# Peptides against a protein of PDB entry 3JWR: the designs that were tried, part 77

Target 1, 323 residues: chain A of PDB entry 3JWR
Amino acid sequence: TRELQSLAAAVVPSAQTLKITDFSFSDFELSDLETALCTIRMFTDLNLVQNFQMKHEVLCRWILSVKKNYRKNVAYHNWRHAFNTAQCMFAALKAGKIQNKLTDLEILALLIAALSHDLDHRGVNNSYIQRSEHPLAQLYCHSIMEHHHFDQCLMILNSPGNQILSGLSIEEYKTTLKIIKQAILATDLALYIKRRGEFFELIRKNQFNLEDPHQKELFLAMLMTACDLSAITKPWPIQQRIAELVATEFFDQGDRERKELNIEPTDLMNREKKNKIPSMQVGFIDAICLQLYEALTHVSEDCFPLLDGCRKNRQKWQALAEQ
Target 2, 298 residues: chain A of PDB entry 3JWR as posed
Amino acid sequence: TRELQSLAAAVVPSAQTLKITDFSFSDFELSDLETALCTIRMFTDLNLVQNFQMKHEVLCRWILSVKKNYRKNVAYHNWRHAFNTAQCMFAALKAGKIQNKLTDLEILALLIAALSHDLDHRGVNNSYIQRSEHPLAQLYCHSIMEHHHFDQCLMILNSPGNQILSGLSIEEYKTTLKIIKQAILATDLALYIKRRGEFFELIRKNQFNLEDPHQKELFLAMLMTACDLSAITKPWPIQQRIAELVATEFWEQGDQVGFIDFVCTQLYEALTHVSEDCFPLLDGCRKNRQKWQALAEQ

## One batch from the design tools (peptide; aimed at target 1 L189)

Design b2_p24_8_s4 (made by RFdiffusion4, then SolubleMPNN; from b2_p24_8, 19 letters changed)
Fold by OpenDDE base, seed 2:
Structure b2_p24_8_s4 (fold): chain B 323 residues (1-323), chain A 24 residues (1-24)
Amino acid sequence: as target 1 above (323 residues)
Amino acid sequence: EEEERRRRERERLRRLAEREFYSL
């Protein structure tokens, strides 16, 4: 395609020029082509292209295929969300110095997972899919969408001309796919809530050890969630704009719940309760986000900008909730 | 005792708030 030819022939700017090592990064000013260039730079600067012998054209095609399999009519869970998740992962690996704690296969899997974790997202949550008796709810009992996202990820990876993992051994390939699946499934907040207590207890007791395979898997899951939720850590103008996109998507679901299911939506998805957004954001930060970024900062102190951003945004939302 | 009671209540309120976000 013309798009592939343009991407493959383009000069890829440095990570410094693209500012993709910054936790404060914003994609708002970037074209779709520039987001693809940023993604190439992430793979290159993590040594993934060299270490796994990726062909440049195959990587370009894969990136464009991933981007194409996000829906344009979904307000938040689109290519830009996946791209921002991957950028936060890249910043956590580089600026947060987590790269030195992980294997190249783990880094490869995390970056693919971050870009792929919401593939073909429909702008509705697992609860809606289940209650609407959607065909996907017959295939999977739990983490319905996350299983679908992984299936879409696998489909793309196996598609002709998109096989970025062709340079791996059979054992490396199996290991990578296992980690990708675990990382995508970890983005289900229901699983996060179930597992995070173990992680926080290990941190609190100073018993956390990345050499333990179970604790490594747990850490990768927590890191994926930290990147997926990273919009809450962004500078206030960026955070506000993303919160508007999230609210738009949730209100669209709530409108469908009323119309299609004859159900009164929760406050989070109720368009009539827009005035509660500030207090709900404070509740979200306190219930879900703060402890995660505190624990992540304990594992790597260089991740502090994520915690600091989350705390600053909590203060901003609290001030709006008090007006 | 009062600090521990306040800690337990904060944890209870956090768990209640968590239920609102299970379906995100």
Scores: peptide ipSAE 0.335, ipTM 0.797, DockQ to the pose 0.105
OpenDDE base, seeds 1, 3, 4, 5: peptide ipSAE 0.328, 0.197, 0.343, 0.344; ipTM 0.790, 0.810, 0.792, 0.795; seeds 4, 5 fail the geometry check

## One batch from the design tools (peptide; aimed at target 1 S127)

Design b2_p25_3 (made by RFdiffusion4)
Pose (drawn by RFdiffusion4):
Structure b2_p25_3 (pose): chain A 298 residues (1-255, 281-323), chain P 25 residues (1-25)
Amino acid sequence: as target 2 above (298 residues)
Amino acid sequence: SELEEEIELGVTPAEFELREHYLSE
């Protein structure tokens, strides 16, 4: 509660000061309070704060709530993951220049979604909770964890003093939630795989076009995956360390080159055809693929 | 078949092979 007092009264530094405009950004050295501040700057500089009548008091309580609903004991899938994703999402809209390509309702949804796409993640994959017959698997059908991440995001938005959406017309609120649901579900790697082929062709055939309502919402799913694992596009010292966490969390459940080829370079290449200013992601990606390949040969 | 079922649950071939290698130890 004091954490709210101190936060809701601190000055939010500029985006330039926070270096959150950068695809090469790192959080290792930021405090907890600082990361929440960057998030406020994100909402502010995306005009989400003014265009949706958000009170500083409410947005702060909500951001803090999401922060406390990520598990600390979880290796990689903690708050800093949701944060590093939203920053990548933010950097994509700004420096990658996509904001000029989509509505205010869509930008707000993507940001809220990127922040909460893994809420309450218990450090285990959909495969495991299905095979271990976790009650969550009994409750949800497909995309089990991602359904849960959303159930949580919504629970928080309906919490008192957290309705950062309270300023929306009912129609606006209704469709924003629809997009948020789609965004969070799209972070299921299975859906990314079962859908990417369709998108990779519209790109390959120089046919892809945003105006098409459907082609757009498909891209929105591809954008979510692009930020969800943007960590692979980081400078080597960072990718080295964050790979260490994904490493431990996986080994805890058990108790890189093939993946990048199979999952990543394919995707970031497509994102750059859509937006050239998004190439740093593709560059940093194959750059790390280079260093992991060299290590794989010892 | 097992690999395809795992892919439907979001497990890549690379992750699957590493997991199966660990379990075989």

Design b2_p25_3_s1 (made by RFdiffusion4, then SolubleMPNN; from b2_p25_3, 13 letters changed)
Fold by OpenDDE base, seed 3:
Structure b2_p25_3_s1 (fold): chain B 323 residues (1-323), chain A 25 residues (1-25)
Amino acid sequence: as target 1 above (323 residues)
Amino acid sequence: SELEEELSLGVTPEVYAALKELLAQ
């Protein structure tokens, strides 16, 4: 395609030029081509292209295929969300110094998972899929969409000309797919809520050890969630704009819940309760975000900008909730 | 799934086709 030719022939700017090591990064000014260039830079600077012998054209095609399999009519859970999740992962690995704590296969898996974790997202949550009796709800009992996202990821990875993992041994390939699956499934907030207590307790007791395979898996899950939710850490103008996209998508779901399911939506998805957004954001930060970024910062102090951003945005949302 | 296990061992065109059909639902 013309898009592939343009991407494959383009000079990829440095990570410094692209600012993709910054926790304060914003994609709002970037074209789709520039987001793809950023993604190539992430793979390159993590040594994944070299270590796993990725062909440049295959990587370019894969990135464009992933981007194409996000829906354009979804307000938030689109390519830009996946790209921002991957950028936060890259920043956490590089600037946050987490790269030195992980294997190359774990890094490879996390980057693929971050880019792929919401593939074919429909702008509705698992509860809506279940209540609407969607065909996907018959295939999976829990984490319905996350299983679908993984299936989409697997399809793309195995599509002709998209096989970025073709340089791996069979054992490396199996290991990578296992980690990708676990990482994508970990983005289900219901699973996060179930598992986070173990992580926080290990940190609190100073018993956290990445050499333990179970604790490693737990950490990768927490890191995925931290990157997935990273919009809450962004500079206030960026955070506000992203919160508007999230609210738009949630209200669209709420409107569908009323129309299609004849149910009253929750406050989070109720357009009529837009004035509750600031207080709900404070509640979300307190219930879900703060402890995660505190724990992540304990694992690597260089991740502090995520925690600091989250705290600053909490204050901003609280000030709006008091008006 | 059995399909995931087969894919882990090497994706054949047949497995890929089956996966595509599964995902088209």
Scores: peptide ipSAE 0.028, ipTM 0.558, DockQ to the pose 0.020
OpenDDE base, seeds 1, 2, 4, 5: peptide ipSAE 0.007, 0.026, 0.026, 0.017; ipTM 0.407, 0.613, 0.566, 0.440

Design b2_p25_3_s2 (made by RFdiffusion4, then SolubleMPNN; from b2_p25_3, 10 letters changed)
Fold by OpenDDE base, seed 1:
Structure b2_p25_3_s2 (fold): chain B 323 residues (1-323), chain A 25 residues (1-25)
Amino acid sequence: as target 1 above (323 residues)
Amino acid sequence: SELEAELELGVTPAVYEALKEYLAQ
């Protein structure tokens, strides 16, 4: 395609020029081409292209295929969300120095997972999929959309001209796919809530050990969630704008719940209760986000900007909730 | 763990083929 030719021939700017190592990064001013260039730079600077012998054209095609399989009519869970998740992963690996704690296969898997974790997202949550009796709800009992996202990821990875993993051995390939699956499934907040207690307790007791395979898997899951939720850590103007996108998508679901399912939506998805957004954001930060970024910062102190950003945004939302 | 088993059981080849058929509609 013309898009592939343009991407494959383009000079890829440095990570410094693209500012993709910054936890404060924003994609708002970037074109789709520039987001693809940023993605190439992430793979290159993590040594994934070299270590796994990726062909440039295949990587470009894969990136464009991933981007194409996000829906354009979804307000938040689109290519830009996946791209920002991957950028936060890149920043956590580089600036947050997590790269030194992981294998190349784990890094490869996490970057692919971050880009792929919401593939074909429909702008509705698992609860809506279940209640609407969607065909996907017949295939999976739990984490319905996250299983679907992984299936889409696997389909793309095996599509002609998109096989970025063709340089891996059979064992490396299996390992990578396992980690990708676990990482995508970990983005289900229900699973995060179920598993986080073990992680926080290991940190609290100073018993956390990345050499333990189970603890490694647990850490990768927590890191994925930390990147997926990273909008809450951004500078206030960015956070506020992303919160509007999230609210738009949730209100669209709530409107559909009223119309299609004849149910009253929850406050989070109720357009008529938009005045509760600030207090709900404070509650979300306290219940879900703060302890995660505290624990991540304990694993690597260089991740502190995520925690600091989360704390600052909590203060901003609290101030709005008091008006 | 039971959780690890739940995470592993999600995508079988049969589910993958069923999804391909579903996505082809």
Scores: peptide ipSAE 0.017, ipTM 0.530, DockQ to the pose 0.030
OpenDDE base, seeds 2, 3, 4, 5: peptide ipSAE 0.006, 0.018, 0.014, 0.020; ipTM 0.423, 0.483, 0.462, 0.523; seeds 3, 5 fail the geometry check

Design b2_p25_3_s3 (made by RFdiffusion4, then SolubleMPNN; from b2_p25_3, 11 letters changed)
Fold by OpenDDE base, seed 5:
Structure b2_p25_3_s3 (fold): chain B 323 residues (1-323), chain A 25 residues (1-25)
Amino acid sequence: as target 1 above (323 residues)
Amino acid sequence: SELEELLSLGVTPAAYEALKAYLAQ
């Protein structure tokens, strides 16, 4: 396609020029082509292209295929969300200095997972999928959408001309896919809630050890969640804009719940209760976000900008909740 | 339950409903 030709022939700017190492990064002013160029730079600067002998055209095609398999009619869970998740992962690896704590296969898997973790998202949560008796709810009992996202990821990775993992040995390929699956499934917040207590306790007791395979897997899951939720850490103007996108998608679900399921939506998904957004954001930060970024900062102090951003946004949301 | 544990953190009713929706994604 002309898009592929344009991307493959383009000079890829440096990470410094693209500002993709910054935790404060915003994609709002970037074209789709520029987001793809940023993605190429992430793979290159993480040494993934060289270490796994990726063909440039194949990588370009894969990126465009991933982007194409996000829906444009979804307000938040679209390509831009996946791209921002991957950018936060890149920033955490580079600026946050987590790269040296992980293997090349783990880094490869995390970047692929971040870009792929919401593939074909429909703008509705697992509860809606289940309650609507969607065919996907018959295939999977738990983490319905996350299993679907992984299936879409696997489909793209195995599609002709998109096989960015063709340079891997069979064992490396198996290992990478295992980590990708675990990372995508870890973006189910229900799973995060179940597992986070173990992680926080290991940190609290100063018993956290990345040389332990179980603790490594746990850390990768927590890191994925930290990147997936990273909108809450952004500078306030960016945070507000993203919160509007999230609210739009949730309100669209709420409207569908009324129309299709004949139920009253929860406050989060009720467009008539917009005045509750600030207090709900404070509650979300306190219950889900703060402890995670505190623990991540304990693992790597260079991740502090994520924690600091989260704290600052809590104060801003609290001030709005008090009006 | 895990949700009851979250409520014990002093989460407001509105925030709790939000958390349920987030956890159901």
Scores: peptide ipSAE 0.095, ipTM 0.739, DockQ to the pose 0.110
OpenDDE base, seeds 1, 2, 3, 4: peptide ipSAE 0.025, 0.025, 0.025, 0.037; ipTM 0.687, 0.564, 0.727, 0.630; seed 2 fails the geometry check

Design b2_p25_3_s4 (made by RFdiffusion4, then SolubleMPNN; from b2_p25_3, 15 letters changed)
Fold by OpenDDE base, seed 3:
Structure b2_p25_3_s4 (fold): chain B 323 residues (1-323), chain A 25 residues (1-25)
Amino acid sequence: as target 1 above (323 residues)
Amino acid sequence: SELQELLDLGVTPEAYRALQELLAQ
């Protein structure tokens, strides 16, 4: 395609030029081509292209295929969300110095998972899918959409001309797929809530050890969630804009819940409760976000900008909630 | 078997064959 030719022939700017090492990064001004260039740079600077012998054209095609398999009519859970999740992962690995704590296969898996974790997202949560009796709800008992996202990820990885993992041994390939699956499934907030207590307790007791395979898996799950939710850490103008996208998607779900399911939506999904957004954001930060970024900062102090951003945005949302 | 382990991960038999061909080069 013309898009592939343009991407494959383009000079990829440095990570410094693209600012993709910054936790404060914004994609709002970037074209789709520029987001793809950023993604190539992430793979390159993490040594994934070299270490796993990725062909440039195959990587370009894979990136474009991933982007194409996000829906354009979804307000928040689209390519830009996946791209921002991957950028936060890249920043956490580089600027946050987490790269030094992980294997190359784990890094490869996390980057693929971050880009793929919401593939074919429909703008509705697992609860809606379950209540709507969608065919996907018959396949999986829990984490319905996350299983679907992984299935889509696997489909793309195995598609002709998109096989970025073709340079791996069979054992490396198996390991990578296992980690990708675990990482995508970890983005289900229900699983995060279930598992986070163990992580926080290990940190609190100073017993956290990345050499333990179980604790490594737990950390990768927490890191995925931290990147997935990283919008809450962004500079206030960026945070506000992203919060509007999230609210738009949630209200669209609530409207569908009323129309299609004849149910009253929760306040989070209720357009009529838009004035509750600031207080709900404070509640979300307190219940979900703060402890995660605190714990992540204890693993690597260089991740502090995520925690600091989250705290600053909490203050801003609290001020709005008091008005 | 190694094949069964890959199938359990959702890898298709066709994808597995393609991988084997690539690794044989």
Scores: peptide ipSAE 0.028, ipTM 0.665, DockQ to the pose 0.014
OpenDDE base, seeds 1, 2, 4, 5: peptide ipSAE 0.025, 0.023, 0.026, 0.024; ipTM 0.549, 0.611, 0.642, 0.527

Design b2_p25_4 (made by RFdiffusion4)
Pose (drawn by RFdiffusion4):
Structure b2_p25_4 (pose): chain A 298 residues (1-255, 281-323), chain P 25 residues (1-25)
Amino acid sequence: as target 2 above (298 residues)
Amino acid sequence: AQEEFLEELFQEWEGRDAEKRAEEM
């Protein structure tokens, strides 16, 4: 509660000061309070704060709530993951220049989604919770964890003093939630795989076009995956360390080159054809693929 | 048993379990 007091009264530094405009950004050295501040700057500089009548008091309580609903004991899938995804999402809209390509309702949805796409993630994959017959698997059909992450995001938005959406017309609120649900579900790697082929062709055939309502919402799913694992596009010292966490969390459940080829370079290449200014992601990606390949050969 | 187990973990790391799930959906 004091955490709210101190936060709701601190000055939010500029985006330039926070270096959150950068695809090469890192959080290792930021405090907790600082990361929440960057998030406020994100909402502010995307005009989300003014166009949706958000009170500083409410947005702060909500951001703090999401922060406290990520598990600390979880290796990689903690708050800093949701944060590093939203920042990548933010950097994509700004420096990658996509904001000029989509509506205010879509930008707000993507940011809320990127922040909450892994809420209450208990450090285990959909495959495991299904094979272990976790009650969550009994409750949800497909995309089990991602359905849960959303159930949580929504629970928080309906919480008192957290309705950062309270300023929306009922129609606006209704469709924003629809897009948020789609965004969060799209972070299921299975859906990324069972859908990317369609998108990779519209790109390959120089046919892809945003105006098409459907082609757009597909891309929105591809954008979510692009930020969800943007960590692989980081400078080597960072990718080195964040790979250490994904490493421990995986080995805890058990108790890189093939993946980048299979999952990543394919995707970031497509994102750059859609937006050239998004190439730093592709560059940093194959750059790390280069270092991991060299290490794989010892 | 240990070899099969490690092979399964390696496939999960590469995300092949998600490919199977995608096929099952």

Design b2_p25_4_s1 (made by RFdiffusion4, then SolubleMPNN; from b2_p25_4, 15 letters changed)
Fold by OpenDDE base, seed 1:
Structure b2_p25_4_s1 (fold): chain B 323 residues (1-323), chain A 25 residues (1-25)
Amino acid sequence: as target 1 above (323 residues)
Amino acid sequence: DAAKRLEELRKELLGLHYVERAEEE
């Protein structure tokens, strides 16, 4: 309650002061309170507070509830990751000018989804959950953790004092929840790989049309992935530090795979193969990231900083791989 | 009245999601 009182009473700095419109944004120097203030500013500057009649105290409580439901003992998939995903979404909407291409409900859903997309993440991937025969693996056939994240999101949204969507009509509420679910599920890279070909082909053929409901849904999914992976686009010092956090979490999983499952981890999660990180990052950029940011830049040229950052980091990782 | 209807809808959607999960078992 003290944290809530402090947040609710605090003056929220401008987006300019907080630098949350910048694609080069870093949260490393920010306190938890400042990350919450940034989040309030995102909702405000996207006109979501006004358009959907959000009460300030309810929004503050919701933000703190979301933050609290990320684990602190997880190296990468924590509140800071969710916050950075949301910040990239905000930057893409504002600086990237995607805001003008979407409805207010879509924007609302995307911001909530970005903040919520990894709720209660345990620092292990879906493969580990399946192989460890975790109870969650019995509930869902695919995208196990993403379904769990959505469940957590829905729980928080419907918790007393956290109902930031109470100002929506019945139809708006249904639409918003549908988009949130789709957006969170879209963060499963397996689904991204499955669907991205259709998106890239539409762009290549100059047939991409946001007025088509199916193509709109596809675009929102691609945008979520672009924000979720946005660490790869950051200035090199930031990228390097985040890559270390990711590696730490992956190595922790690999250690658990050895200890608990008696299996040899993949190279990506093998602590003994740290020297392969640069080459693996190049491979990841080439296989997953570059085409996505190219396509996104084709939809909105103002998203070019994401593509440029990705290209620059590829060069940096390639240089390290050649040493 | 509208607020009550919205709350009922929220509960319904929570329930429906639970059913969907059970169908995937």
Scores: peptide ipSAE 0.066, ipTM 0.659, DockQ to the pose 0.017
OpenDDE base, seeds 2, 3, 4, 5: peptide ipSAE 0.035, 0.065, 0.064, 0.019; ipTM 0.623, 0.660, 0.653, 0.460; seeds 2, 3, 4 fail the geometry check

Design b2_p25_4_s2 (made by RFdiffusion4, then SolubleMPNN; from b2_p25_4, 17 letters changed)
Fold by OpenDDE base, seed 4:
Parts: C-alpha cells; sequence; structure tokens
Structure b2_p25_4_s2 (fold): chain B 323 residues (1-323), chain A 25 residues (1-25)
C-alpha cells in the first residue's frame, strides 16, 4: 500500500529527536506516520530489530496492521493510547533503566504487548460486555476484552507479511507469546488489584528478586499496568486532555448503559456527574496509582518521574475537588 | 529448518488458541 511504502521509505528520526525516552512525552502533536516512526525507533533502539532479525518492511507492515486494528471512533482506547503505553514502556526501559533487568525476549514481548494490549477495543469495559451479553462474553468468562485483545494480537502476528517474530527459534517464540499473553491479560485492573498485594509485600519486606521466575512475571504485570495507567503521570496539561478523552469514552458507555441496559451508570461513567471527576481522580490515584509507582520507583529509582508526575497531578485534582 | 519449525509452531499456537476459545476457557 501507499502508506506502507511511505513508512518503509521514511527516514526514522533518533529517539532524542522524537523525545520518546521522556516520561513527559506527548503524542498530541504527532501525525499517524510519526507515531509509526516512533514505534520503529523503539524497536530499533531496544535492539529488537537486530537481535531478532526483523525485516524492515515486515515491521512496518506489522505496525500499520496494529494501528489499523484500533478503532478510530473510540475516544480513548485507540491507537494513541496503545502508542502512549508503548512509549511509556520504552521510557521505563531506557530512561528508567529497566532494560538492564530484563531479557531481550521479555523486552520484545512487553513492547509488542503494550502496542497490542487494547486491540479492537470497543470503548466499553468488561462489565458492560458481560451485562450486554455480547458475543465476546460467550467466549471468555473473565478478562473478556483482554482475551480478545490477545486474540487480535496473535492474529496479526501470524498474518502474512506481519510476522515480526519469524526470526525467533521455537523456544524463543513460545517464551515470547507466553509473556505477551500474560502482559496483555495483566492490563485487566481486576487482576492488578488481585496481584498487587504480593508485589508490594515483596518490596516492603525487601524480598523482591527478579531472578525468581514468579516474581519476574509479577513485575512484568505491574510494569504493564504502570505503563497502561501512565496518563496519570503526565504533565498537568497533558493529563487534563487525556482525562477528557477518558471521560468522553466513559460517558459514552454510561449513555449506552442507560439506553441499552436500562441502568443508571456509576458516577465514573455518568455524564451528569462530571463535577465529581476531580474527586474521583484523587480517589483513583490514592487507591490504584500511587503505591504502584512507589513500588516501581523502588525497583528502579530512575522511574521516579512517573511517581512525581502522579503526585503532582493528585495535588492538581485535589485542588479542583475543593472548589 | 528452524524457521520452518517455528512457522509450524506459530500456526499450531494460533489454532490452539481458537480451540481454547471455543471451549469457553
Amino acid sequence: as target 1 above (323 residues)
Amino acid sequence: SAAARAEELRREALGLHYVERAEAE
């Protein structure tokens, strides 16, 4: 396609030029092509292209395929969200120095997972899918959408011309897919809530050890969540804008809940209660975000900007809540 | 070849995934 030709022929700017190592990164000013270029740079600078012998055209096609399989009519859970999740992962790996703690396969899996973790998102949560008796709810009992996301991810990875993993051995491929699946499933916040206590306890007791396979898996899950939620860490102007996108999508769901399911939406998804957004954001930060970024910073102190950003935004939301 | 074996594994994995889904797992 023309798009593929354009992407494949384009000069890929440096990570420095693209600012993709910055935790404060924003994609708002980037074109779709530029987001794809950024993604290529992430793969390149993480040595994934070289180490796993990726063909440039195949990587380009894969990126475009992933992007294509995000819906444009979804306010938040779209390509830009996935891209930002991946960028945060990249920043955590490079600037946060987590790269040094992981294998190449883990890094490969995480980047693919970050880009793929919300593929074909419908702009509604698992609860809505379940309550609406959507066909997807018949396929999976829990983490419905996350299973679907992984299904889409696997479909793309195995599509002709998109097989960026073709250079991997059998064992490498198995390992990579395992990690991708675990990472995508980990983005279900319900699972995060279930598992985070173990992670925090290990950190608290100074017993955390990445050489333990179970703890490694746990860490990768926590890292995925940290990147998935990283909008809360962004500079305030960026945070506000992203929060508006999230609110838009949630309100759309709430409207559908009223219309299609004849139920009153929760405050989070109730358009009529938009005035509660600041207080809800504070609650979300306190209940979900702060401990995670504290723990992550404990694992790697260079991830502090995420924690700092989260704290600063808490203050901003609190100030608004008090008005 | 290793590449051929890997491709076979990829196809198998894809197939198994759909089987698992069909079983509502």
Scores: peptide ipSAE 0.033, ipTM 0.618, DockQ to the pose 0.016
OpenDDE base, seeds 1, 2, 3, 5: peptide ipSAE 0.017, 0.021, 0.016, 0.018; ipTM 0.541, 0.621, 0.530, 0.449; seed 1 fails the geometry check

Design b2_p25_4_s3 (made by RFdiffusion4, then SolubleMPNN; from b2_p25_4, 17 letters changed)
Fold by OpenDDE base, seed 3:
Structure b2_p25_4_s3 (fold): chain B 323 residues (1-323), chain A 25 residues (1-25)
Amino acid sequence: as target 1 above (323 residues)
Amino acid sequence: DEAARLAELLRQLLGLDEVERALEE
């Protein structure tokens, strides 16, 4: 395609030029091509291209394939969300210095997972899928969409001309896929809630040890969630805009719940209750986000900007809630 | 109650059926 030709021939700017090491990064001003260039830079600067002998054209095709398999008619869970998740992962690895704590395979898996974690997202949550009796609900009992996302990820990875993992040994490939699957599944917020207590307790007791395989897996899951939710950490103008996208998607689901399922949506997904968004955001930050970024900062103090951003946005949302 | 607030938020985000799964020990 012309897009592939353009991407493959383009000079990839430095991470510094692209500002992809910044936790405050925004993609709003970037074209789709530029997001793809950023993604190439992430793979390159994490030494993934070199270490795993990725062919440039194959990587370019893979990126474009991943992008193509996000829906454009979904307000939030689209390519830009995946891209921002991956960018946060990159920033956490580089600026947050988490790269030094992980293996190359783990880093590879995380980046692929971040980009892929919401593939073919339909703008509705697992509960909607279940309640709508969607065919996917028959395939998986829980984490329906996350399983689907992984399936899509695997499909792309195995597609002709997209096999960015072809340079891996069989063992490396198996390990990478395992981690990718775990990472994508970890983005199920229900699983995050279920597992986070163990992580927080380990941190609190100063017993956290990344050399323990179980704790490593747990950390990767928490890191994925931290990146997935990282919109909440962005500078206020960015946060506010992203929150509008999230709200739009939630309201779209609510509208569908009314129309298709004949049920009244929750307040969060009720278009008529927009005035509750600020207070709900405060609740979201308090109940879900703050402890995660606090814990992450304890693992690596250089991740503090995520925590700081979250705290600042809490203040902003609280101020709006009081109006 | 913080636990109650979390549960309610999760209900809104995930649905009631998913909240139970999330809060299962």
Scores: peptide ipSAE 0.624, ipTM 0.951, DockQ to the pose 0.188
OpenDDE base, seeds 1, 2, 4, 5: peptide ipSAE 0.601, 0.608, 0.615, 0.599; ipTM 0.946, 0.948, 0.949, 0.946

